# Peptides against a protein of PDB entry 7Z53: the designs that were tried, part 108

Target 1, 150 residues: chain A of PDB entry 7Z53
Amino acid sequence: PRIKNQADCIPFFRSCPACPGSNITIRNQINALTSFVDASMVYGSEEPLARNLRNMSNQLGLLAVNQRFQDNGRALLPFDNLHDDPCLLTNRSARIPCFLAGDTRSSEMPELTSMHTLLLREHNRLATELKSLNPRWDGERLYQEARKIV

## One batch from the design tools (peptide; made by RFdiffusion4, then SolubleMPNN)

Design b2_p25_3_s2 (from b2_p25_3, 14 letters changed)
Fold by OpenDDE base, seed 4:
Structure b2_p25_3_s2 (fold): chain B 150 residues (1-150), chain A 25 residues (1-25)
Amino acid sequence: as target 1 above (150 residues)
Amino acid sequence: SLAEALRQAEWPAAAPAVELQRLVD
């Protein structure tokens, strides 16, 4: 939602210097896309949630991925574990639980779902690359360094 | 499939979301 009082907001500036300045449509779309880039949405703002979003089965510094589904071999967000899952209640035919992400709204907005999925994959890609470059790094180091890059 | 289920959810369409989905795919 748009905040009416700008004084209540932290200002953000989005810029793409390589983009044509005369094309407002492209600029607006790029800015809209980048407006969803927030590490807290992917990694969680609270430590308990952040830990739940991580793959703790190894020392690869990865974020957890869906264990039931993949997208043509690519990772999807893990499912949350909600007793009364509103996603299941909303669309019973789909039988898809709410996704677990740093932002609880991830399953409510396709923008967030897509962005979180994208950044999940990017994080895991980065962590994998960092592991290759730094074989002695443990999972915590890999996770933190990948998070800094994302 | 999960992809089909998400498509059937009929979430509000937005240009940014469509573009993001393209990148994820």
Scores: peptide ipSAE 0.013, ipTM 0.410, DockQ to the pose 0.037
Fold by OpenDDE base, seed 1:
Parts: structure tokens; sequence; C-alpha cells
Structure b2_p25_3_s2 (fold): chain B 150 residues (1-150), chain A 25 residues (1-25)
């Protein structure tokens, strides 16, 4: 990314440890968290799934978000489109289908669902900031750079 | 703690949304 000055620096948890607002201890904890969760489960380990997890309607490098629900304006994971949705089958009262993520297990454990939601929001936040810093980057560049930072 | 680190890093709230809570219930 193009950093003009320290004011332009954003929290690059991996690539920019010297940002003014960066704390090494906090960064290390975040990195440990993402490695523990395995960020590949957020982005998908296979290309077809990875593409389905992306917002391909623009060149902003964003991950797809839920189109039906939001959390007080904040993004939620998109719903999957499973023929026999186990989330609907096991919880008939909730009537909420499984969320789409890099791993279907994200909908089986609320801890994983929450973590994937946080990482989704962080990716989109980073991509937005990267677009501000690098206006000429296309969606692919923004997506890849944000993925590297997460 | 991890929770404090997330807050200091300006991460979104870790509390699950209403929809997530319905899924868990």
Amino acid sequence: as target 1 above (150 residues)
Amino acid sequence: SLAEALRQAEWPAAAPAVELQRLVD
C-alpha cells in the first residue's frame, strides 16, 4: 500500500507494525487469534468458494455480506443456499439458514460464527481504508491486500 | 486480554447480533 505519511497509516496487523496507532502487543494478540482461527476458513481454501464469498458487484475488494439482516448497521455473514439446510432442520423456530463462510462449521458453533463475522467486518474495513489510500487499486488488488493483512 | 485488545484495535463488538442469537437458540 501507498503510505504518504504517518497520518495515512492504518492498522496493518501484519504488514505495517510501525503505524502510529499500532500496538505491538495488541497486534500480536490479533495475529495469534487469526492464526488460531485459520483465516483460510474465512476466505475459503478453494477458488470457487472464495469467489462466492466475495462481493463481485463492484471493484472494492469486499467480502459478501448478508442482504437480509444487519447488526445495527454492521455487516453479517451472507446466507448459504443449501438444499437441505441443517440449520433450518435443527432449529425450526429460528428460521435462519446457515451462514456462508470458508468452512460450513462456522454455522455449527456460535463462537466460530461470531469470529467469522468479526473478521468479515475487519476485512471490509481494511479494504475500504486501502481504497482510500490507493484509489487506483482495482477490486482484486484491494481484496488480496486486505486478505494478507487479516 | 484478548477482549481488551480487540476494543483497543477498534474491532466491532464481539457480542453476537440478534440474528446470531436466534440461530444459537
Scores: peptide ipSAE 0.015, ipTM 0.399, DockQ to the pose 0.029
Fold by OpenDDE base, seed 5:
Structure b2_p25_3_s2 (fold): chain B 150 residues (1-150), chain A 25 residues (1-25)
Amino acid sequence: as target 1 above (150 residues)
Amino acid sequence: SLAEALRQAEWPAAAPAVELQRLVD
């Protein structure tokens, strides 16, 4: 299920809405952006989800990234593993499943996907820098410290 | 790229993939 927007709609800027979208859509976007400010939608509000969003293959404190796609060398959100993935059902030929994020709406609005992606990259960037500055920090500390900064 | 993936998934045509790509760049 994907929310349809208008071509000239750029709700990414909270203070500069550039689309005549519906009140419901705008409100949902504002609420989502508020969650992004708190970064809770990137990390997940529940511990099981938060663990699934992390890269547990190393001690770098990174969030998990997409294993199939990159954006010119930059990370993308990982895919979810839903039994009946609605994103796959939308267009079976595309074979692009829903993204895994702290917010289930991440695959409903491309703007949210973009924001989550940016925050994912920022977290991983911060974690990497923190590792460089504090080489003895383990993955948990790197993850938590980066999370605090984001 | 993300833009390409979004186009392939037929995300709303009204959301230009180019603009989305600009945001993530």
Scores: peptide ipSAE 0.016, ipTM 0.359, DockQ to the pose 0.039
Fold by OpenDDE base, seed 2:
Structure b2_p25_3_s2 (fold): chain B 150 residues (1-150), chain A 25 residues (1-25)
Amino acid sequence: as target 1 above (150 residues)
Amino acid sequence: SLAEALRQAEWPAAAPAVELQRLVD
């Protein structure tokens, strides 16, 4: 999928030691750009999290998707497995757990969740195409190559 | 659907599916 409304702003936060400490607006802009460039908010910045975000049940190089829900057949972010899940605690009757993403705030910001979902779908699309073009590539290769493109 | 469930949960903003649609349109 592609975002058509480029005028829409999505808040991103990423550590930027080189950024000025006082100007929150500029920092947010730079952080958003850097986060978008490397997509670390999607893939995770740490290896354990990165592995948890992947579909390890096959060799297709895919990111994990929600196993309970889809959006008109399209993928949604997987649910996290948090101790004392704050999303469940916020509304017990809803029984909707927090989403799992590279950013721990994925369930706190619907805009961020949407971007994560979009990039999740894009990664899986790319991985699928790469598999078609390169049938002998294993899951790791597919995942890494798709990650480089995103 | 998940979107409906999230709306019923009174999430601070639109459910992911709704927000995605807004961004894609």
Scores: peptide ipSAE 0.017, ipTM 0.445, DockQ to the pose 0.040

Design b2_p25_3_s3 (from b2_p25_3, 16 letters changed)
Fold by OpenDDE base, seed 2:
Structure b2_p25_3_s3 (fold): chain B 150 residues (1-150), chain A 25 residues (1-25)
Amino acid sequence: as target 1 above (150 residues)
Amino acid sequence: SAAEELREAEWPAAQPARDLQRLVS
């Protein structure tokens, strides 16, 4: 996708693999925009991660939410279970681990964390409304249809 | 995206498209 105004860019980026001669910033921006379009940063691009990001306790097609904290009753990203959690090591007194999202860097940038949180809420909202409109849809159908809309 | 999905859903002009519009509006 074409970036018209870089000043308005959201700092989404993918880690550049072996970039022998390309501009890392441009490469990251292009990859980030592609990820944003398909919302892979929310749902996960790999199936094992995607499953871990879903709420499998019911048939509502929801993404998993934080079980410890909420934002005025609204959902937050679930915590990851890293062996040596760098977020815990950064601020030992706060004892807040890294968030789990489709992008492993979800906790590295507050802007990304916020965006992931908003899209998490939007998915769950859509899944809930789709369940209301289509009561016989199972969790898989609700999840996939909501994912397509986001 | 939601906008793209709406445009695609509006093409058949069926009930599902109207339902989707209510979801994203």
Scores: peptide ipSAE 0.016, ipTM 0.401, DockQ to the pose 0.021
Fold by OpenDDE base, seed 5:
Structure b2_p25_3_s3 (fold): chain B 150 residues (1-150), chain A 25 residues (1-25)
Amino acid sequence: as target 1 above (150 residues)
Amino acid sequence: SAAEELREAEWPAAQPARDLQRLVS
């Protein structure tokens, strides 16, 4: 929703500014988080990449998660499968591949990695709840609806 | 909903986190 009078509002990138006296400040702040991070970098802006970021092994509408590592029982971003993985070359002893994300810089910037991880978890949480509320929804519907909420 | 995730992360429970991980794995 567009705000006509933005004189006393805080501008955000790719989002309506948050107005301190407005009733939509909370929602705008949440939208600002995703817009600031650019949710398209989480989900992928291109369809082939977007599909690779999804868990297609079931109809739960989930994003793919790391199959090797967890963060105290919580999900991490999946690894990419690059032929010449630059992350493997930076530290040969660590042998940690680059993360697969909508943004190729996700593995280079800890801030992006952290935020993408949080959004990954939130998406999967939402998809799970939506499945509980709408058991007849297929994976595509769950994925799209959760994506809209994030 | 990123803000919601942050709030939930501030008070994490080990068991729910593990359960969720199993769901998403």
Scores: peptide ipSAE 0.013, ipTM 0.418, DockQ to the pose 0.026
Fold by OpenDDE base, seed 4:
Structure b2_p25_3_s3 (fold): chain B 150 residues (1-150), chain A 25 residues (1-25)
Amino acid sequence: as target 1 above (150 residues)
Amino acid sequence: SAAEELREAEWPAAQPARDLQRLVS
């Protein structure tokens, strides 16, 4: 629907499309977004947390993923290890602890959980691709470069 | 910036950011 009163519009920024090659059916949007996502929500704002959010078992620069569950093959946030986990207390039947993310509110707000999950997947995707492109990069480099892109 | 690099990478055959282009395309 079109809003008649433009003053009531919530402003959204949309980039211009670009047609690669001669195929006009494929339109790429030029990422003209000037806004940024505060990656601290994903990576943690404190170093101890940031380290806990990383997969340190290899040199792939990945964020840690849930070791128990996947979403149809896709990664989920790792669980936190909280004593007296409030998530467990609220729903003992589910036995699902709170998720670990850069934002401590990750399990408190489903929206944040979803966002964190998506960005987790994106980071790991990027890190994986970067590894393919730059096989000599170590985990730290991969992690940092992927983090910059996210 | 990363955003600028991504913007450049998303533009076909326009930028030397080949690696980023491969990531976002």
Scores: peptide ipSAE 0.010, ipTM 0.385, DockQ to the pose 0.032
Fold by OpenDDE base, seed 1:
Structure b2_p25_3_s3 (fold): chain B 150 residues (1-150), chain A 25 residues (1-25)
Amino acid sequence: as target 1 above (150 residues)
Amino acid sequence: SAAEELREAEWPAAQPARDLQRLVS
């Protein structure tokens, strides 16, 4: 969405902005848009969790996806590995464990799960396109650049 | 709308910024 009232805009800081730093107005607008949804819920705020959310089997900079299920060919969040999985305990007939995400509450709210799923797909889409544009980039570079864009 | 704003943005000469422009164009 476009921020129409620039006077009431609150500037947000991104580690690597998408536009030049000298263009303050546009930068603030873009930062506000990208910060509207906190992407830290997707990537994890702690490094151990962030690593567990990544696909480390290749150099494509992708986030990990569910290995058991897809949504008509589209990615779903990976399952977590909890000792006492509350999702399994809540609905024993479904036999679906909790999803793994940057926010531990993702499985508790379907709305959060949906949003995280969409952002997962967007990250992987961006990483794939960045690989196409920059074939020499390694997985770390692809992951970081895609993360910055999301 | 976010994509439209990105397309209207002034991009730096850095490779990541140019890549982003291509992605949203």
Scores: peptide ipSAE 0.018, ipTM 0.397, DockQ to the pose 0.026; fails the geometry check

Design b2_p25_3_s4 (from b2_p25_3, 13 letters changed)
Fold by OpenDDE base, seed 1:
Structure b2_p25_3_s4 (fold): chain B 150 residues (1-150), chain A 25 residues (1-25)
Amino acid sequence: as target 1 above (150 residues)
Amino acid sequence: SLAEALRQATWPAAQPAIDRLRAVS
């Protein structure tokens, strides 16, 4: 629903201290990319958030996925549950709430949302593959091992 | 790992890994 063109190039740089302008979007992108480099924006840096990003309904070690929408059968980020959702407030026509991510900035730029979506899919793919290779692993181990590989 | 590939911190360097993710995911 929010990702329109996944083929767009994402400017990936960890830091740009001499970037021109004072655009908040650019700054958010730089900061988000810093978190993205170590995948912390996918899993969350705080334990309560990390738990909310996981699918706890089974022992498959998966990250939570969107329950309302899919991308041609592929997973999308889950929606957050914000009382004053800025995504709904700033774009009334879209009627799409902000996504839940390890970094709230993921919902501010479609490029970052797209990248986060790919990493979500990769984690779940890895967890599924690890389950196939190690049928006796529980959800916690599958999650942690997949996280290490990402 | 994917994160290690992305730590090259340039889109051209990360593009092959991203393309693989698009194909597999």
Scores: peptide ipSAE 0.028, ipTM 0.443, DockQ to the pose 0.029
Fold by OpenDDE base, seed 5:
Structure b2_p25_3_s4 (fold): chain B 150 residues (1-150), chain A 25 residues (1-25)
Amino acid sequence: as target 1 above (150 residues)
Amino acid sequence: SLAEALRQATWPAAQPAIDRLRAVS
């Protein structure tokens, strides 16, 4: 959605301050982007996180999506549940928590958030298509097969 | 995999997809 009101903006939290006048920030950004294009960042590298990233309400093999917001009907990343949520602290008036993903940087850079969102949508699209093609597959099978394709 | 294919591409090659997502958002 187009943001016209600053109150509707999603705040992003950077773990480290930018270093103007140095290419270090740019290089770190590039490194973050390159390291981000890993499916493990979408699915989580550890089982507890991976389970939290899945939609466990059905047997469709889907990843969890945001329950409060959509992007013109399309899925957004779910929110995390941090005690001291830095995203909430960044802009207290916005009241937008950090996104939950396999990468802690998901709410630090809009580009990373976008890529995570794209891969989330792609997984869910694939899982849905696989369900149509293989209606007898359970959620675990659908999830794993879609994950292999992504 | 899609992720691997994207890794083989340069970041500028992936930027259009991100821009499209932002445009729809």
Scores: peptide ipSAE 0.034, ipTM 0.474, DockQ to the pose 0.032; fails the geometry check
Fold by OpenDDE base, seed 4:
Structure b2_p25_3_s4 (fold): chain B 150 residues (1-150), chain A 25 residues (1-25)
Amino acid sequence: as target 1 above (150 residues)
Amino acid sequence: SLAEALRQATWPAAQPAIDRLRAVS
């Protein structure tokens, strides 16, 4: 919906506008949409979770990806390590555990799963591009800069 | 250039290039 009263909105916004323009409503909608795609949901709002969402096996600044499955060569969210995994309990035959994401609801809501997946891919794409452009950047720098762009 | 803008890590300078990258992705 279009934002009419800012006080009625949850503050999901990006600090930097993506597109120039005079239409504040459209700008706010885009920002709100991208804010729901807020890095906190993708990257984790808590530092322990944020670290767990990262690929720490290299210095590429990447988010962790699924090690078992891909989508036609494209990355999927990594699995969580829940002892009592509700995703496994709901469909025991599928044996697909819950995804690990910044939002615990990612596995519960397909919309979030898709969004997180897209942003995961975008982050890793950006990090890869940044690495190409800045070969001397370490993983932390690449991660943070890519996070800013997402 | 895009490379230079990204190396400087300044958001205003990099934004147009970032948008182009998104467009081709």
Scores: peptide ipSAE 0.013, ipTM 0.372, DockQ to the pose 0.031
Fold by OpenDDE base, seed 2:
Parts: sequence; structure tokens; C-alpha cells
Structure b2_p25_3_s4 (fold): chain B 150 residues (1-150), chain A 25 residues (1-25)
Amino acid sequence: as target 1 above (150 residues)
Amino acid sequence: SLAEALRQATWPAAQPAIDRLRAVS
């Protein structure tokens, strides 16, 4: 999703790997697209990462969202906690750390960030809808069922 | 259409869908 209200939202940047004309950019884009097939970019391919991408403070089956910024009231990806955060170094004036995602490169390309954000929102929408339809489902069930749909 | 583009796993195929996403999201 596009950031519509810049005043209320996190700024974006492009890292060197995402610069036009870079072979790394092309590879990253293609690899990221491949990951969308099974949504591994959203959910993570490893269980520890997958857990870190979830909102574990409740039983709603939600993915974690940014706690500092929103896009006109809509969710954004959570921040990662990286030693020597490359996103902070890339755009020092913005002071925006890297996003946490199933793909460590999610912050490098705004296009991928947008898609990831869209799928984050879709998952949370689905989980919320599933909770309404199935009030007795716990967070794990909601998460897994929403994940199957995405 | 976006899903189909993503299944192709090629950036040129996905670019139009991404552009549309930027326009409406």
C-alpha cells in the first residue's frame, strides 16, 4: 500500500542494493517475488523468526505491527532490532530502522515493503474476520487459518 | 492479477501490478 499521509507515516528510502541498474536490485526483486508464492516473506521461513513476526500479546492471531508509525491509521511493518542497523546508516537523517519481515531485505526496496505491508494488513484483516466468525478459535488457530488463505 | 504476476516470479511481469498497487493502496 502507498503511503498517503506522509505527516503521519514513516519515510521510505532505497538502499544501494535497490538502486536502478543494479544486478543486486534485480536479483532481490525476483527472489522476493518468488517468496511471495508461499508468503514466506510475510511469515518467515524459520520458526523463531515467525514467532517474532507475530503479535504474541493476545489470542487474536495477528502479525505484529509498527508501534510508532501508521499510514493514515493503517498498519505498518514492525521495526527490527539490528546491531549496526544498516537502514539507520543508509539514511541517517531519517533515523528509521529496518523493518522486521520474513525477508531481511524488506526495508531495502519500497516496492517490496509496500507488498509486505499489504499482506500484513490482509492477514490481520482475515484473522479479525475469522475471529468474528469463529469466536472460540484461539490465536494459534486464527493465525494458521489466516496464513493458509494468504 | 497481482497473484498471477507473483506466481510468474518475474519482476517485469509484476511491475504493472505493483504500479497499480501504488496507485490505489
Scores: peptide ipSAE 0.013, ipTM 0.352, DockQ to the pose 0.029

Design b2_p25_4_s1 (from b2_p25_4, 17 letters changed)
Fold by OpenDDE base, seed 4:
Structure b2_p25_4_s1 (fold): chain B 150 residues (1-150), chain A 25 residues (1-25)
Amino acid sequence: as target 1 above (150 residues)
Amino acid sequence: SAEEAAAAARDEALRALEERRLLLL
């Protein structure tokens, strides 16, 4: 249903297209991950969620990763703890719970899942690098500095 | 200072990311 009051709407914008030459039929998206990514999608917009997305087991400033699965040694998003997990209900054969991400839609849209996974990996990479460069930084500092870079 | 060293290290990390295109997505 369309909302009559536009003030009640959250605007959705398409990324800027890049048209190669005279062929207007081909629309290329700008090759920038951050062009359509709000950091809140990865880190959470609310503090309780943001904390749940972090690895609190150490002072490395990392985001939480899946504890059950990896992608050829690379991190995957952690699972959420939903009572009535719609992901489990939708695909019972897969038996994969919904992923936990800053955007609640992450598990509903494979594109978002992939994007969040990539940015998770990038954050953790950055945090790791920052730790190596700044061994005395605590987890909060590492997390925040990595977040600023992403 | 420790703060200056930390800032320098951060800048070095950023430079490495940008100049060497070390994005590991």
Scores: peptide ipSAE 0.020, ipTM 0.550, DockQ to the pose 0.027
Fold by OpenDDE base, seed 1:
Structure b2_p25_4_s1 (fold): chain B 150 residues (1-150), chain A 25 residues (1-25)
Amino acid sequence: as target 1 above (150 residues)
Amino acid sequence: SAEEAAAAARDEALRALEERRLLLL
């Protein structure tokens, strides 16, 4: 959720909360997250996959988001389109396809899914801010610059 | 340079996110 009271510390990590006025702490937490995890897992290592992970409907440099579901208004990973979707096959009652991410394992472990989701949200947030700061940048520039920050 | 301007924009964007507490959560 969006922070309603900036005076309160927020647990970005359980072991390291982000407190008001501690921009450095927030930065360190974000940097630690993106350095600990290979960010290429979010963007894909292959160009065809990377393109499929992008929102190509506009020039905002965004990653694609789930078109069916949201988490209280927040983005989720898009679904993949697999012929033999293992996620559907393993849990026939849930009827939830595998998520699409840079790492094919994204749907195999909830921990990875969560991490990818967070990084997706971060990328899109960064791209949005970059668009605000640089209104003349096209989608490719916004995407690449946001990717560099992540 | 254009590259320097881009770097400055990235830094400003990051600061803006931090100031607004637009965290991952």
Scores: peptide ipSAE 0.023, ipTM 0.584, DockQ to the pose 0.028; fails the geometry check
Fold by OpenDDE base, seed 2:
Structure b2_p25_4_s1 (fold): chain B 150 residues (1-150), chain A 25 residues (1-25)
Amino acid sequence: as target 1 above (150 residues)
Amino acid sequence: SAEEAAAAARDEALRALEERRLLLL
């Protein structure tokens, strides 16, 4: 997404310099496009990851959001918990970890991060509307129904 | 049916989002 509050800019880790024979950024973009069909880049393709991407603190069917930063009051992706976090290594003074998303490379490309953030917000908006329309739906139902729309 | 109700809820949710012009960014 476009950062509206520039005071809260978050640094991104850039992938290694491109080898002479491959552009990593282009490949990442293509891979993201293929995963876009089922939105696996947002929800994760594996159940353990999918659970970690959800807000499990309530029954609202929401995806987890960043607990430290917002974009002018709007949600950002949560941070990951990597053993050797490359984002922390690129700028030690900033102390900003890599983002957690369905795609493990979410922090490598600001464009991908923006798209993931956009879809995160869309899911949470849909889940919120579905909750208002269907107050008795639990978090699992809300999550699944919102996922079907995205 | 529950499936029909879910489909209706999806459509209403989408309409509500559009009507409110909820910008994602």
Scores: peptide ipSAE 0.021, ipTM 0.568, DockQ to the pose 0.022
Fold by OpenDDE base, seed 5:
Structure b2_p25_4_s1 (fold): chain B 150 residues (1-150), chain A 25 residues (1-25)
Amino acid sequence: as target 1 above (150 residues)
Amino acid sequence: SAEEAAAAARDEALRALEERRLLLL
């Protein structure tokens, strides 16, 4: 659902604002974002993109994570592989590509990037815990069940 | 049945995961 009170809110996904104020917890923000039933900002809306966002190297049902950088040991979004990467063009010295996410705008707004990162971490946490509880589930089931919970 | 028990266990596990939902900050 779109946040109605836009005071001190930051526009997120499809013009839906997220408010950093004390009246909205991180959980409430996530719930509001994932109310876009498909969580397409994280998982992608198209199957080819969705596959590229997954870690296909194992049967753990994980989303792909950045292979170059971590946030104090925690996952970051993977980089995209764009021919003409606009993120590389904005700062030639930094040489940091755009992030790969379900929404291509994830790299345009740091707040959006952060939210996508948190949802990525949550998915992977859920998938990991589901694996421990259901050791016979394959990667597809772990992925889908974690996706449903997010 | 074993299948019913497994389904119930799954549902309980999922509910528990939802209740214990914590973000990696």
Scores: peptide ipSAE 0.020, ipTM 0.512, DockQ to the pose 0.023

